Peptides against a protein of PDB entry 3J47. Designs and how they scored, part 30

Target 1, 121 residues: chain A of PDB entry 3J47
Amino acid sequence: IRLTNQLKSLKGLQSKLKDVVEYLDKVINKELPINHTILGKLQDVFNLLPNLGTPDDDEIDVENHDRINISNNLQKALTVKTNDELMVIYISNLVRSIIAFDDLIENKIQNKKIQEQRVKD

## One batch from the design tools (peptide; aimed at target 1 L10 L17 F46)

Design b2_p25_3_s2 (made by RFdiffusion4, then SolubleMPNN; its pose is not in this set)
Fold by OpenDDE base, seed 3:
Structure b2_p25_3_s2 (fold): chain B 121 residues (1-121), chain A 25 residues (1-25)
Amino acid sequence: as target 1 above (121 residues)
Amino acid sequence: SLLDQLKGLLEQLKKVLEEWDKVLK
């Protein structure tokens, strides 16, 4: 059930991550300010991000220390309107955290694919 | 630079998302 819940969130998570990437690309291209309202999008990411590192892998883990820490840091960076450097650092840490779970996420995706094929057979 | 690092990380993330697209679409 826990793994199933994580799989159900992947599509939504993917969509929100794409939105974040799009925003960051605009920032990099100087089309938007770095402190543009991204907090809502990031919060959506956190809400949809599976807890891949713990056995208690519910869709929303409010007790996830890493997620809480990243969220707090990003929020702090956003409150400091002119501190672009800190924002870049904190966003980078968020992205690193997501990439660090790639293998686990990929395994879940592969398992889903296998399951879907088994159902068709 | 920090910005370059972020750019690199974003490219990696994009590749990850592309792989997800192959399965989730």
Scores: peptide ipSAE 0.295, ipTM 0.824, DockQ to the pose 0.025
OpenDDE base, seeds 1, 2, 4, 5: peptide ipSAE 0.104, 0.109, 0.106, 0.293; ipTM 0.680, 0.692, 0.696, 0.824

Design b2_p25_3_s3 (made by RFdiffusion4, then SolubleMPNN; its pose is not in this set)
Fold by OpenDDE base, seed 4:
Structure b2_p25_3_s3 (fold): chain B 121 residues (1-121), chain A 25 residues (1-25)
Amino acid sequence: as target 1 above (121 residues)
Amino acid sequence: SLLEQLKGLLEQLKKVLEEYDKVLK
């Protein structure tokens, strides 16, 4: 159940990230201003990743500490409605955290596959 | 630029997620 929910969230994240990339491309091309749409999409990402930076993540690693710090910094950054470098840096840190989250999911999927194979043998 | 760097990171993540989607479908 937990893994299934993570996969569902990951699919949702994929769609939102696509939208963010498309938006960033338009901003780079000076077609759109940066701040409001990015912040809105980042809020959607947080809705899909409720455990990001929360202590309830039972996986004890250095990444959890980093996630907590990232969450605190991102909360500050998300209150900023201006297109500043600080916001972009914090968004980049969020992306790194999401990649780490993906790696975690991948590891769990692999472990499940190994266990299923052992049961079949 | 920082925006280009961010775009690059998001594109990389997008590719990874697309690969997952292919496996799950």
Scores: peptide ipSAE 0.027, ipTM 0.489, DockQ to the pose 0.027
OpenDDE base, seeds 1, 2, 3, 5: peptide ipSAE 0.028, 0.022, 0.021, 0.021; ipTM 0.483, 0.490, 0.480, 0.511; seed 1 fails the geometry check

Design b2_p25_3_s4 (made by RFdiffusion4, then SolubleMPNN; failed a check: too like the target's own chain; its pose is not in this set)
Amino acid sequence: SLLEQLKGLLQQLKDVLEKYDKVLE

Design b2_p25_4 (made by RFdiffusion4)
Pose (drawn by RFdiffusion4):
Structure b2_p25_4 (pose): chain A 91 residues (1-28, 36-48, 72-121), chain P 25 residues (1-25)
Amino acid sequence: IRLTNQLKSLKGLQSKLKDVVEYLDKVIHTILGKLQDVFNLNNLQKALTVKTNDELMVIYISNLVRSIIAFDDLIENKIQNKKIQEQRVKD
Amino acid sequence: SLIEQTEEIIEQLEEVIEEAEEEIE
């Protein structure tokens, strides 16, 4: 789902670029200003990425903890299944 | 000029699109 959404966003840019190229050819405004703002707003993420890296580490750790909890419940389930099997054999 | 500004924007858009395609891949 996230991927489809990202693709939709990129699609708009691609189409928007084509339109802009065609517009320029024809010319040979507000949208242009807006685009410029967006441009000014990856490169800059470079410095910002430094911080993001730290935050990514934290969210990785959290995921690991969740995985451990899930394993624990999984072990319990497996034990219950074994007990059920033993009871059936006895029967 | 308006034409030059638009050309610059086009170049920037191409770059942004290329970078975005790479990120998505």

Design b2_p25_4_s1 (made by RFdiffusion4, then SolubleMPNN; from b2_p25_4, 12 letters changed)
Fold by OpenDDE base, seed 2:
Structure b2_p25_4_s1 (fold): chain B 121 residues (1-121), chain A 25 residues (1-25)
Amino acid sequence: as target 1 above (121 residues)
Amino acid sequence: SLVEKMKEVIEQLEKLVKELKEKIE
């Protein structure tokens, strides 16, 4: 039961993250304007995330001063491959932050798809 | 750009979540 619930939570998080990526792609491609509310919520998420760096980038981006205990704990969870349970717990905390604005992101994406279909028709 | 950096971070997180999911399954 516990593992099933964790898996369900991870699936939900993965889906929401995919939506965020899709939204950001549309913004980058100038298909959607940046939404300040979404941007602010993403910034909140990033403040909770440790500096993951690039897989090859050992350089700590100094701009993300993750001095917060929560960020340190998440960093530890992400770096310790053997502690999957702890990692799931900290990622689940991120879910709560993402849930708050995921519906807004989905709505923006859907609205754009509808508009594109109208142009094709 | 800032948005591109944000996308990169989210993609990394998505990858980590996927890997965790695969370990649990």
Scores: peptide ipSAE 0.310, ipTM 0.860, DockQ to the pose 0.308
OpenDDE base, seeds 1, 3, 4, 5: peptide ipSAE 0.303, 0.283, 0.305, 0.305; ipTM 0.860, 0.847, 0.857, 0.859

Design b2_p25_4_s2 (made by RFdiffusion4, then SolubleMPNN; from b2_p25_4, 15 letters changed)
Fold by OpenDDE base, seed 4:
Structure b2_p25_4_s2 (fold): chain B 121 residues (1-121), chain A 25 residues (1-25)
Amino acid sequence: as target 1 above (121 residues)
Amino acid sequence: SLIEEMQEVIDKMQELVKELEEKLK
């Protein structure tokens, strides 16, 4: 149940990210005007993206492994825990930013469709 | 995996932002 709900939430996030990509394609193709408010929100999203591609950032420098094991294990455990907690906070903020961005995109796309329909009428 | 698919979408989004920035220059 909990895992299924997490997977569902993640699929929802994936769908919203795809909507963002579709919006950007439309802007690039000049189908939609550039909106600086949307671009600003997009920048906020990117600033909140974890470096998912660098396995090294979660690799606490393995090189200093040798000397003070117990205090280092506690510091490492605290650092790992802190990193996990920070990651959760970071992902939570990212998700909120993406949701807000998706809502903004949807509103702008809908408004444009309404305007195009009014011009055809 | 779903995580890999999300990363692909993120990478595509980053590419599109770069293309947009280049077109705005």
Scores: peptide ipSAE 0.028, ipTM 0.522, DockQ to the pose 0.058
OpenDDE base, seeds 1, 2, 3, 5: peptide ipSAE 0.026, 0.015, 0.027, 0.020; ipTM 0.506, 0.418, 0.503, 0.466

Design b2_p25_4_s3 (made by RFdiffusion4, then SolubleMPNN; from b2_p25_4, 13 letters changed)
Fold by OpenDDE base, seed 1:
Structure b2_p25_4_s3 (fold): chain B 121 residues (1-121), chain A 25 residues (1-25)
Amino acid sequence: as target 1 above (121 residues)
Amino acid sequence: SLIEEMQKVIEQMQKLIEEKEKQIS
């Protein structure tokens, strides 16, 4: 039961992250305009996870020590099998941030698809 | 660009989550 719930939560998070990537691809390809609300929420996510980037970004911003600790703990929780409980805690916080913009992303993507279908038609 | 870097970070997060799913399963 617990493991199943964890898997379900992870799949949900994975789906939302996929939506984010899809949105960013569309923005990069100039298929969608930049939505500053979405970008602002993404920035909030990254503020929680400053070190999820490439390990080579040696910019140890000392002022972000607490943020660095959170990011490191999340990475550790995700990679270590024994840290399932810790993982759930950190993922829950991350999911709350992602949920705040996921609906906006999905709505924007859907609206674009509808417009593209209407033009073909 | 900033957006491209953000995308890269999200993709890395996706990878970590996928790895965790494999560990649980």
Scores: peptide ipSAE 0.127, ipTM 0.707, DockQ to the pose 0.333
OpenDDE base, seeds 2, 3, 4, 5: peptide ipSAE 0.127, 0.123, 0.125, 0.118; ipTM 0.711, 0.703, 0.705, 0.699

Design b2_p25_5 (made by RFdiffusion4)
Pose (drawn by RFdiffusion4):
Structure b2_p25_5 (pose): chain A 91 residues (1-28, 36-48, 72-121), chain P 25 residues (1-25)
Amino acid sequence: IRLTNQLKSLKGLQSKLKDVVEYLDKVIHTILGKLQDVFNLNNLQKALTVKTNDELMVIYISNLVRSIIAFDDLIENKIQNKKIQEQRVKD
Amino acid sequence: DELEELKEELLDELKELLEKAEELS
């Protein structure tokens, strides 16, 4: 789902660029200003990424913890299944 | 990775178009 959404966003840019190229050919405004703003707003992320890297580490650790908890419950389920099997054999 | 590459290409194209728009103004 996230991917589909990202694609839709990029699609708009692609189409928007084509329109702009055609517009410029024809010319040979508010949209242009808006685009410029967007441009000014990856490069900048570069410095910002430094911080993001730290945050990514934290969210990785959280995911690991969750995985451990899931494993624990999984072991319990496996034990219950074994006990059920033993009871059936006895029967 | 393919989307990141595509994003970079689109941003380059956008920059070039903005520069062209400024030259035409």

Design b2_p25_5_s1 (made by RFdiffusion4, then SolubleMPNN; from b2_p25_5, 16 letters changed; failed a check: too like the target's own chain)
Amino acid sequence: TNLLEQLKGLLQQLKDVLEQADKVI

Design b2_p25_5_s2 (made by RFdiffusion4, then SolubleMPNN; from b2_p25_5, 18 letters changed; failed a check: too like the target's own chain)
Amino acid sequence: TNLLKLLKGLQQQLKDVLEQWDKVL

Design b2_p25_5_s3 (made by RFdiffusion4, then SolubleMPNN; from b2_p25_5, 16 letters changed; failed a check: too like the target's own chain)
Amino acid sequence: TNLLKQLKGLLSELKKVLEEADKVI

Design b2_p25_5_s4 (made by RFdiffusion4, then SolubleMPNN; from b2_p25_5, 16 letters changed; failed a check: too like the target's own chain)
Amino acid sequence: TNLLKQLEGLLSQLKDVLEQADKVL

Design b2_p25_6 (made by RFdiffusion4)
Pose (drawn by RFdiffusion4):
Structure b2_p25_6 (pose): chain A 91 residues (1-28, 36-48, 72-121), chain P 25 residues (1-25)
Amino acid sequence: IRLTNQLKSLKGLQSKLKDVVEYLDKVIHTILGKLQDVFNLNNLQKALTVKTNDELMVIYISNLVRSIIAFDDLIENKIQNKKIQEQRVKD
Amino acid sequence: DELQEEVDEVLDQLKDELEKIEEVL
């Protein structure tokens, strides 16, 4: 789902670019200003990425912890299944 | 990564077109 959403966003840019190129050819405004703002707003993320890296590490650690908890419950379920099987054999 | 490359390419092209538009205007 996230991927589909990202593609839709990129699609808009692609179409928007084509429109802009055609518009320029024809000319040979508010949208242009807006685009410029967006440009000013990955490059910058480079410095900001430094911080994001730290936060990504924290979120990785949290995911690991969750995986461990899930494994624990999984072991319990497996034990219960074994006990059920033993009871069936006895019967 | 492929999607990010496409995003960068589109942005570079848009930037070039904006520069051309500024020259024309």

Design b2_p25_6_s1 (made by RFdiffusion4, then SolubleMPNN; from b2_p25_6, 14 letters changed; failed a check: too like the target's own chain)
Amino acid sequence: TDLLKQLKDVLDQLKKVLEELDKVL

Design b2_p25_6_s2 (made by RFdiffusion4, then SolubleMPNN; from b2_p25_6, 13 letters changed; failed a check: too like the target's own chain)
Amino acid sequence: TNLLKELEDVLKKLKDVLEKLDKVL

Design b2_p25_6_s3 (made by RFdiffusion4, then SolubleMPNN; from b2_p25_6, 15 letters changed; failed a check: too like the target's own chain)
Amino acid sequence: TDLLKQLEDVLSQLKKVLEQLDKVL

Design b2_p25_6_s4 (made by RFdiffusion4, then SolubleMPNN; from b2_p25_6, 17 letters changed; failed a check: too like the target's own chain)
Amino acid sequence: TNLLKQLEGVLSELKKVLEQYDKVI

Design b2_p25_7 (made by RFdiffusion4)
Pose (drawn by RFdiffusion4):
Structure b2_p25_7 (pose): chain A 91 residues (1-28, 36-48, 72-121), chain P 25 residues (1-25)
Amino acid sequence: IRLTNQLKSLKGLQSKLKDVVEYLDKVIHTILGKLQDVFNLNNLQKALTVKTNDELMVIYISNLVRSIIAFDDLIENKIQNKKIQEQRVKD
Amino acid sequence: NEEINEIREKVDELDELIERKLNIL
C-alpha cells in the first residue's frame, strides 16, 4: 500500500513536469513558485540523514525485541501442540 | 528566455530524480 501511494505521488510530478514543459513551449505562474519552494525544501536530507541514521538504529532495535517476544510465544504454542499430540496418542 | 531555460533545467533535474525514485520502487 505504501508503495502504491508513493507511485501516485511520483506520477503527479511526472505529469506536472510534462505540463510545465508544454507550458514553457507555448509561452515561447503560481505553480512555478510553488515548485521552486518544493525544490528548496535528498540533498538537504544528506545532513539530516545523519540524525535519521541514529533514529533508524533505535527502530531496528525495537523490531528485534518484538521478534524475540514473538518467538517466545511461538515456542509456547509449539509445546502446547506437542502436548495435544501426546494426549491423542494416549487415547 | 533565460528564466525559461532555468525552469527547463530544473525540470530536467527533477525528471532525473523521479527516474531514480522509480528505479528504487

Design b2_p25_7_s2 (made by RFdiffusion4, then SolubleMPNN; from b2_p25_7, 16 letters changed)
Fold by OpenDDE base, seed 2:
Structure b2_p25_7_s2 (fold): chain B 121 residues (1-121), chain A 25 residues (1-25)
Amino acid sequence: as target 1 above (121 residues)
Amino acid sequence: SSEIEELRKLLQEVEKEIEEQLKKL
């Protein structure tokens, strides 16, 4: 039961993160305007992610190392705390925070797709 | 634009890591 709920939460989080990435791609490509409210909510999501910003003290090489360190820290956070109730709380809070604006993101993406189709017709 | 791209990359990495963890279960 607990593991199933954790997996469901992770799958939900993953799905919503995909939507956010797609939205950001549209913003980067200037297909959608920047929405500062959405960006602010994304910052709130990142603040809920444990240990994404703690570089282990030793490795100076910032550019490629930051991605590896973020991935490793997230991996550690997700793996070491799989049985930790705190992880469930963090993931649940992240999911709730993303859900709070995901519908708006999806609607904007869909509306843009509809507009693009209308131009092709 | 650079900040948004960094944010996108970070989210994509989080997504990827979640996928990798799910595959290990």
Scores: peptide ipSAE 0.107, ipTM 0.699, DockQ to the pose 0.352
OpenDDE base, seeds 1, 3, 4, 5: peptide ipSAE 0.102, 0.085, 0.101, 0.096; ipTM 0.692, 0.661, 0.692, 0.682

Design b2_p25_7_s3 (made by RFdiffusion4, then SolubleMPNN; from b2_p25_7, 16 letters changed)
Fold by OpenDDE base, seed 2:
Structure b2_p25_7_s3 (fold): chain B 121 residues (1-121), chain A 25 residues (1-25)
Amino acid sequence: as target 1 above (121 residues)
Amino acid sequence: SSEIQEILDLLKKLQKEIEKQLEKL
C-alpha cells in the first residue's frame, strides 16, 4: 500500500512535469505567449526543489548554501530508499505546487489548438 | 528566454531523475 501510493505520487508528478515541459517548449518556440503567473509558480516550485545539481556540477556558486542543503535533501529523499517519509513529503509539496497551475497550462494549450484550427478553417 | 530555458533544463533533469527512480522500483 505505501509503496503503491509513492509510485502513484511519482507517476502523477512525472505526468505534470511533462505538461510543464511541453508548455515551456511551446513558449520557447513562440507558439504560446509567456504567462507570468505560470512562471512565478514555476519559480515557487524551484524554490521548493532542491538544486538537482549532480554532485559533479563543480559550478556550485557558494551563495546558494541554503539551496544546497534543501537540494541534497530531495535528491537524498529520491535516492535513499530508507527515507521514504521525506520523499513523500517533498514529492507531495511539489505535486501540490504543480497541480495549482497545471490546469491553467492545459487550458492554454487547448485554447491555442482551437485557435490554430480556426485559422485553418 | 534564457531564464525560461534554465527552468526547462531543470524540469527535464527532474523528470529524468523521477524516471530513473521509477525504473529502479
Scores: peptide ipSAE 0.080, ipTM 0.645, DockQ to the pose 0.358
OpenDDE base, seeds 1, 3, 4, 5: peptide ipSAE 0.077, 0.066, 0.076, 0.070; ipTM 0.648, 0.628, 0.646, 0.633; seed 4 fails the geometry check

Design b2_p25_7_s4 (made by RFdiffusion4, then SolubleMPNN; from b2_p25_7, 16 letters changed)
Fold by OpenDDE base, seed 1:
Structure b2_p25_7_s4 (fold): chain B 121 residues (1-121), chain A 25 residues (1-25)
Amino acid sequence: as target 1 above (121 residues)
Amino acid sequence: SKEIEEILKLIEELEKQIKEQLEKL
């Protein structure tokens, strides 16, 4: 049961990350304006993420000791070697942040569609 | 912007890691 819920959450997360990529591609292509609220939520997501593959940039900003601990704990939790309970907690928090972000993306896309319809009428 | 491209790369790496974790389960 717990593992199945984790798998479902991860699959949901993967789908939402795809929506994020699609949004960012639309912003790059100038199809959507940069939304600072969306960008801020994206930064919040990354602040919760471990350094998922920055090679050795030794710029440990010493001022973020608590963030480093959270990032390290999340990195550990995403590694199969950590307590499943910690993994669930960190993934759940991450998923919540990404859900909130995805909702903002969807709202922005819908608002654009409504504006395009109003210009055609 | 360069920043958005870096963000995209980070997201792609995250997607890869999630996929790898799902394949190990």
Scores: peptide ipSAE 0.038, ipTM 0.570, DockQ to the pose 0.372
OpenDDE base, seeds 2, 3, 4, 5: peptide ipSAE 0.029, 0.025, 0.031, 0.021; ipTM 0.549, 0.542, 0.489, 0.523

Design b2_p25_8 (made by RFdiffusion4)
Pose (drawn by RFdiffusion4):
Structure b2_p25_8 (pose): chain A 91 residues (1-28, 36-48, 72-121), chain P 25 residues (1-25)
Amino acid sequence: IRLTNQLKSLKGLQSKLKDVVEYLDKVIHTILGKLQDVFNLNNLQKALTVKTNDELMVIYISNLVRSIIAFDDLIENKIQNKKIQEQRVKD
Amino acid sequence: VEELNEEVEELNDELKEVLEKVEKL
């Protein structure tokens, strides 16, 4: 789902670029200004990425903890299944 | 995701080039 959404966003840019190229050819405004703003707003993320790296580490750790918890419950389920099997054999 | 980012960079460069042409006019 996230991927589809990202594609949609990129699609708009692609189409928007084509339009802009065609517009320029024909010319040979508010949209242009807006685009410029967006441009000014990955490069800058470079420096900002430094912080993001730290945060990414924290969210990785949290994911690991969740995986451990899920494993624990999984072990319990497996034990219950074994007990059920033993009872069936007895019967 | 890497392919999309590459495409985004390419589009951004192309748009900047177009904007430069618009400014020259």

Design b2_p25_8_s1 (made by RFdiffusion4, then SolubleMPNN; from b2_p25_8, 16 letters changed; failed a check: too like the target's own chain)
Amino acid sequence: LTNLLKQLKGIFSQLKDVLEKLDKL

Design b2_p25_8_s2 (made by RFdiffusion4, then SolubleMPNN; from b2_p25_8, 14 letters changed; failed a check: too like the target's own chain)
Amino acid sequence: LENLLKQLKGILSELKDVLEKLDKL

Design b2_p25_8_s3 (made by RFdiffusion4, then SolubleMPNN; from b2_p25_8, 14 letters changed; failed a check: too like the target's own chain)
Amino acid sequence: LTNLLKELEGIQQKLKEVLEKFDEL

Design b2_p25_8_s4 (made by RFdiffusion4, then SolubleMPNN; from b2_p25_8, 14 letters changed)
Fold by OpenDDE base, seed 4:
Structure b2_p25_8_s4 (fold): chain B 121 residues (1-121), chain A 25 residues (1-25)
Amino acid sequence: as target 1 above (121 residues)
Amino acid sequence: LTNLLKQLEEIQKKLQEVLEKLDKL
């Protein structure tokens, strides 16, 4: 039960990370303009990721083309930079959490193997 | 952006490795 819920949350995280990678590839390839609302929602999703005890299926509706006003370009560039910096910090914390989780899984696998050996002896 | 993408791809890879270990339990 607890491991199955962790596995489901982890699969949900993997899907969301894939969608983020695909979005960032399209932005890098200049196929999509940088949507600050999507980046803000990504940051919010990321800031909420430590609390992913439940896969809430908030489908990122990719449907809102909202208009670029050119006068915000400096604030937009500063927002993009701040967003990239916050995402790097967040990603570093997420990686640390995943490593700690992997170590916990490995310790459980080793303990299970030791118990199975003790039942055979 | 590009460094962020590379870090996300590395996380996705580690996540896949963790999932494969869980599916063996």
Scores: peptide ipSAE 0.038, ipTM 0.569, DockQ to the pose 0.050
OpenDDE base, seeds 1, 2, 3, 5: peptide ipSAE 0.028, 0.029, 0.024, 0.018; ipTM 0.572, 0.572, 0.545, 0.510

## One batch from the design tools (peptide; aimed at target 1 L10 L13)

Design b2_p26_1 (made by RFdiffusion4)
Pose (drawn by RFdiffusion4):
Structure b2_p26_1 (pose): chain A 91 residues (1-28, 36-48, 72-121), chain P 26 residues (1-26)
Amino acid sequence: IRLTNQLKSLKGLQSKLKDVVEYLDKVIHTILGKLQDVFNLNNLQKALTVKTNDELMVIYISNLVRSIIAFDDLIENKIQNKKIQEQRVKD
Amino acid sequence: DEKLERKKKFYEHLLEKVEEKIDELE
């Protein structure tokens, strides 16, 4: 789902660029200003990425903890299944 | 007119980059 959404966003840019190219050919305004702003707003993320790296590490650790908890419950489920099998054999 | 042609080239290059990125994601 996230991927489909990202593609939709990039699709708009692609189409928008084609329109802009055609528009410039024809010319040979507000949208252009807006595009400029967006441009000014990954290059900048380079410096900002330094911080993001730290935060990514934290969210990786959290994911690891969750995986451990899930394993624990999984072991209990496996034990219950084994007990059920033993009871059936006895029967 | 020369400035507009230059701007066109900028956007054409940018379009190619966007198309490559979309292809990678698809």

Design b2_p26_1_s2 (made by RFdiffusion4, then SolubleMPNN; from b2_p26_1, 15 letters changed)
Fold by OpenDDE base, seed 2:
Structure b2_p26_1_s2 (fold): chain B 121 residues (1-121), chain A 26 residues (1-26)
Amino acid sequence: as target 1 above (121 residues)
Amino acid sequence: TEELKKLREKFRKLLEEVEEQIKKLE
């Protein structure tokens, strides 16, 4: 139950992040007009989230056999993982607050896809 | 344009991390 709810929440976030990337691609390709309000809010996602550090850059220095470091690394890894889970929840809420533009983005994306299909037929 | 590409790359990396977390839970 708990893992299924986490997985469902992550899949919801994945969909929304994909929509943001697709939106940014369309703005970069000049397919959509630049909206400074949307772009400012999307930038605020990273500015308000100090250190989405990819956990992959902490070389677990496997060579220091001090029992104190293993406990601290496990607590750090659990705290980092818990902070990453909390950050993912926070990002999901922040993205939802930004996605008050979802209707504007999705409607413009869909309308363009429909027009591009009509020009190919 | 360059700042938009950087912003897209940040969201792409965040998406990749979320996809990896999904894969660990499946």
Scores: peptide ipSAE 0.427, ipTM 0.904, DockQ to the pose 0.422
OpenDDE base, seeds 1, 3, 4, 5: peptide ipSAE 0.266, 0.221, 0.273, 0.274; ipTM 0.843, 0.817, 0.844, 0.844

Design b2_p26_1_s3 (made by RFdiffusion4, then SolubleMPNN; from b2_p26_1, 15 letters changed)
Fold by OpenDDE base, seed 3:
Structure b2_p26_1_s3 (fold): chain B 121 residues (1-121), chain A 26 residues (1-26)
Amino acid sequence: as target 1 above (121 residues)
Amino acid sequence: SSSLKKLREIFEKLLKEVEKKIKELE
């Protein structure tokens, strides 16, 4: 039961993360305009993200020196199975942050698709 | 634009980690 609930939660997070990536792709590709409301919410999520230990993360750490300890704890929660309680807290916060703008993301993407289809017809 | 690309990369990495965890639990 516990593992099932964890799996369900992770799958939910996976779905929301896919939506975020899709949205960012659309913005980067200039298919959607920049929405500062959405970006603000993404920044909230970003502030909770751990440093995943990649070379690209080094640039991020320079800007977020005050978050090194928090980032390390969150990274441990994500990568170490024994740190289940912290992982649950971390995931819950991310989910809450993403859900707050999920409908907005989906609506913008859907509207764009509709407009593109209308032009093709 | 560079900041957005970096942000996308971070979320993609996070997504991969979540997918890894899902696979480990299945």
Scores: peptide ipSAE 0.422, ipTM 0.907, DockQ to the pose 0.452
OpenDDE base, seeds 1, 2, 4, 5: peptide ipSAE 0.413, 0.417, 0.418, 0.414; ipTM 0.903, 0.906, 0.904, 0.904

Design b2_p26_1_s4 (made by RFdiffusion4, then SolubleMPNN; from b2_p26_1, 12 letters changed)
Fold by OpenDDE base, seed 4:
Structure b2_p26_1_s4 (fold): chain B 121 residues (1-121), chain A 26 residues (1-26)
Amino acid sequence: as target 1 above (121 residues)
Amino acid sequence: AEKLKELKKLFEELLEQVEKEIEKLE
């Protein structure tokens, strides 16, 4: 149940992140005007990101096997668990921010399409 | 323009990480 809910939340986040990348690509390509309010909210989302650059503990050298294994497996399990829990908390806050933001993006894209259609007419 | 490209890159990196986590859970 918990893993399924996490997976569902991650898939939702994946979809929204794709939408954000697509939006930014359209702005970069000058297909959409620069909206500073939208960009400011995107920056706020990143400022709420826990450092994604924390080195994956997988680069900690496998070489020192026995006594370190129990403490490192517990620390790795706790770190993985804590990272997963922090990631879930972070994702939840990010999703809430993105949902509020998505409505704004969609409204702006729709308004632009309506304006472009009115100019062609 | 350069700041927008940097912002896009950051979101692409985040997307890649989310995709990796999805793959681990599937």
Scores: peptide ipSAE 0.344, ipTM 0.873, DockQ to the pose 0.396
OpenDDE base, seeds 1, 2, 3, 5: peptide ipSAE 0.334, 0.341, 0.333, 0.328; ipTM 0.873, 0.873, 0.874, 0.871

Design b2_p26_2_s1 (made by RFdiffusion4, then SolubleMPNN; failed a check: too like the target's own chain; its pose is not in this set)
Amino acid sequence: RLTNLLKELEGILKKLQEILEELDKL

Design b2_p26_2_s2 (made by RFdiffusion4, then SolubleMPNN; failed a check: too like the target's own chain; its pose is not in this set)
Amino acid sequence: KLDELLKQLKGILDQLKEVIEQLDKL

Design b2_p26_2_s3 (made by RFdiffusion4, then SolubleMPNN; failed a check: too like the target's own chain; its pose is not in this set)
Amino acid sequence: ELLNQLKELKGILDKLKEVLEKLDKL

Design b2_p26_2_s4 (made by RFdiffusion4, then SolubleMPNN; failed a check: too like the target's own chain; its pose is not in this set)
Amino acid sequence: QLKNLLKQLEGILSELKKVLEELDKL

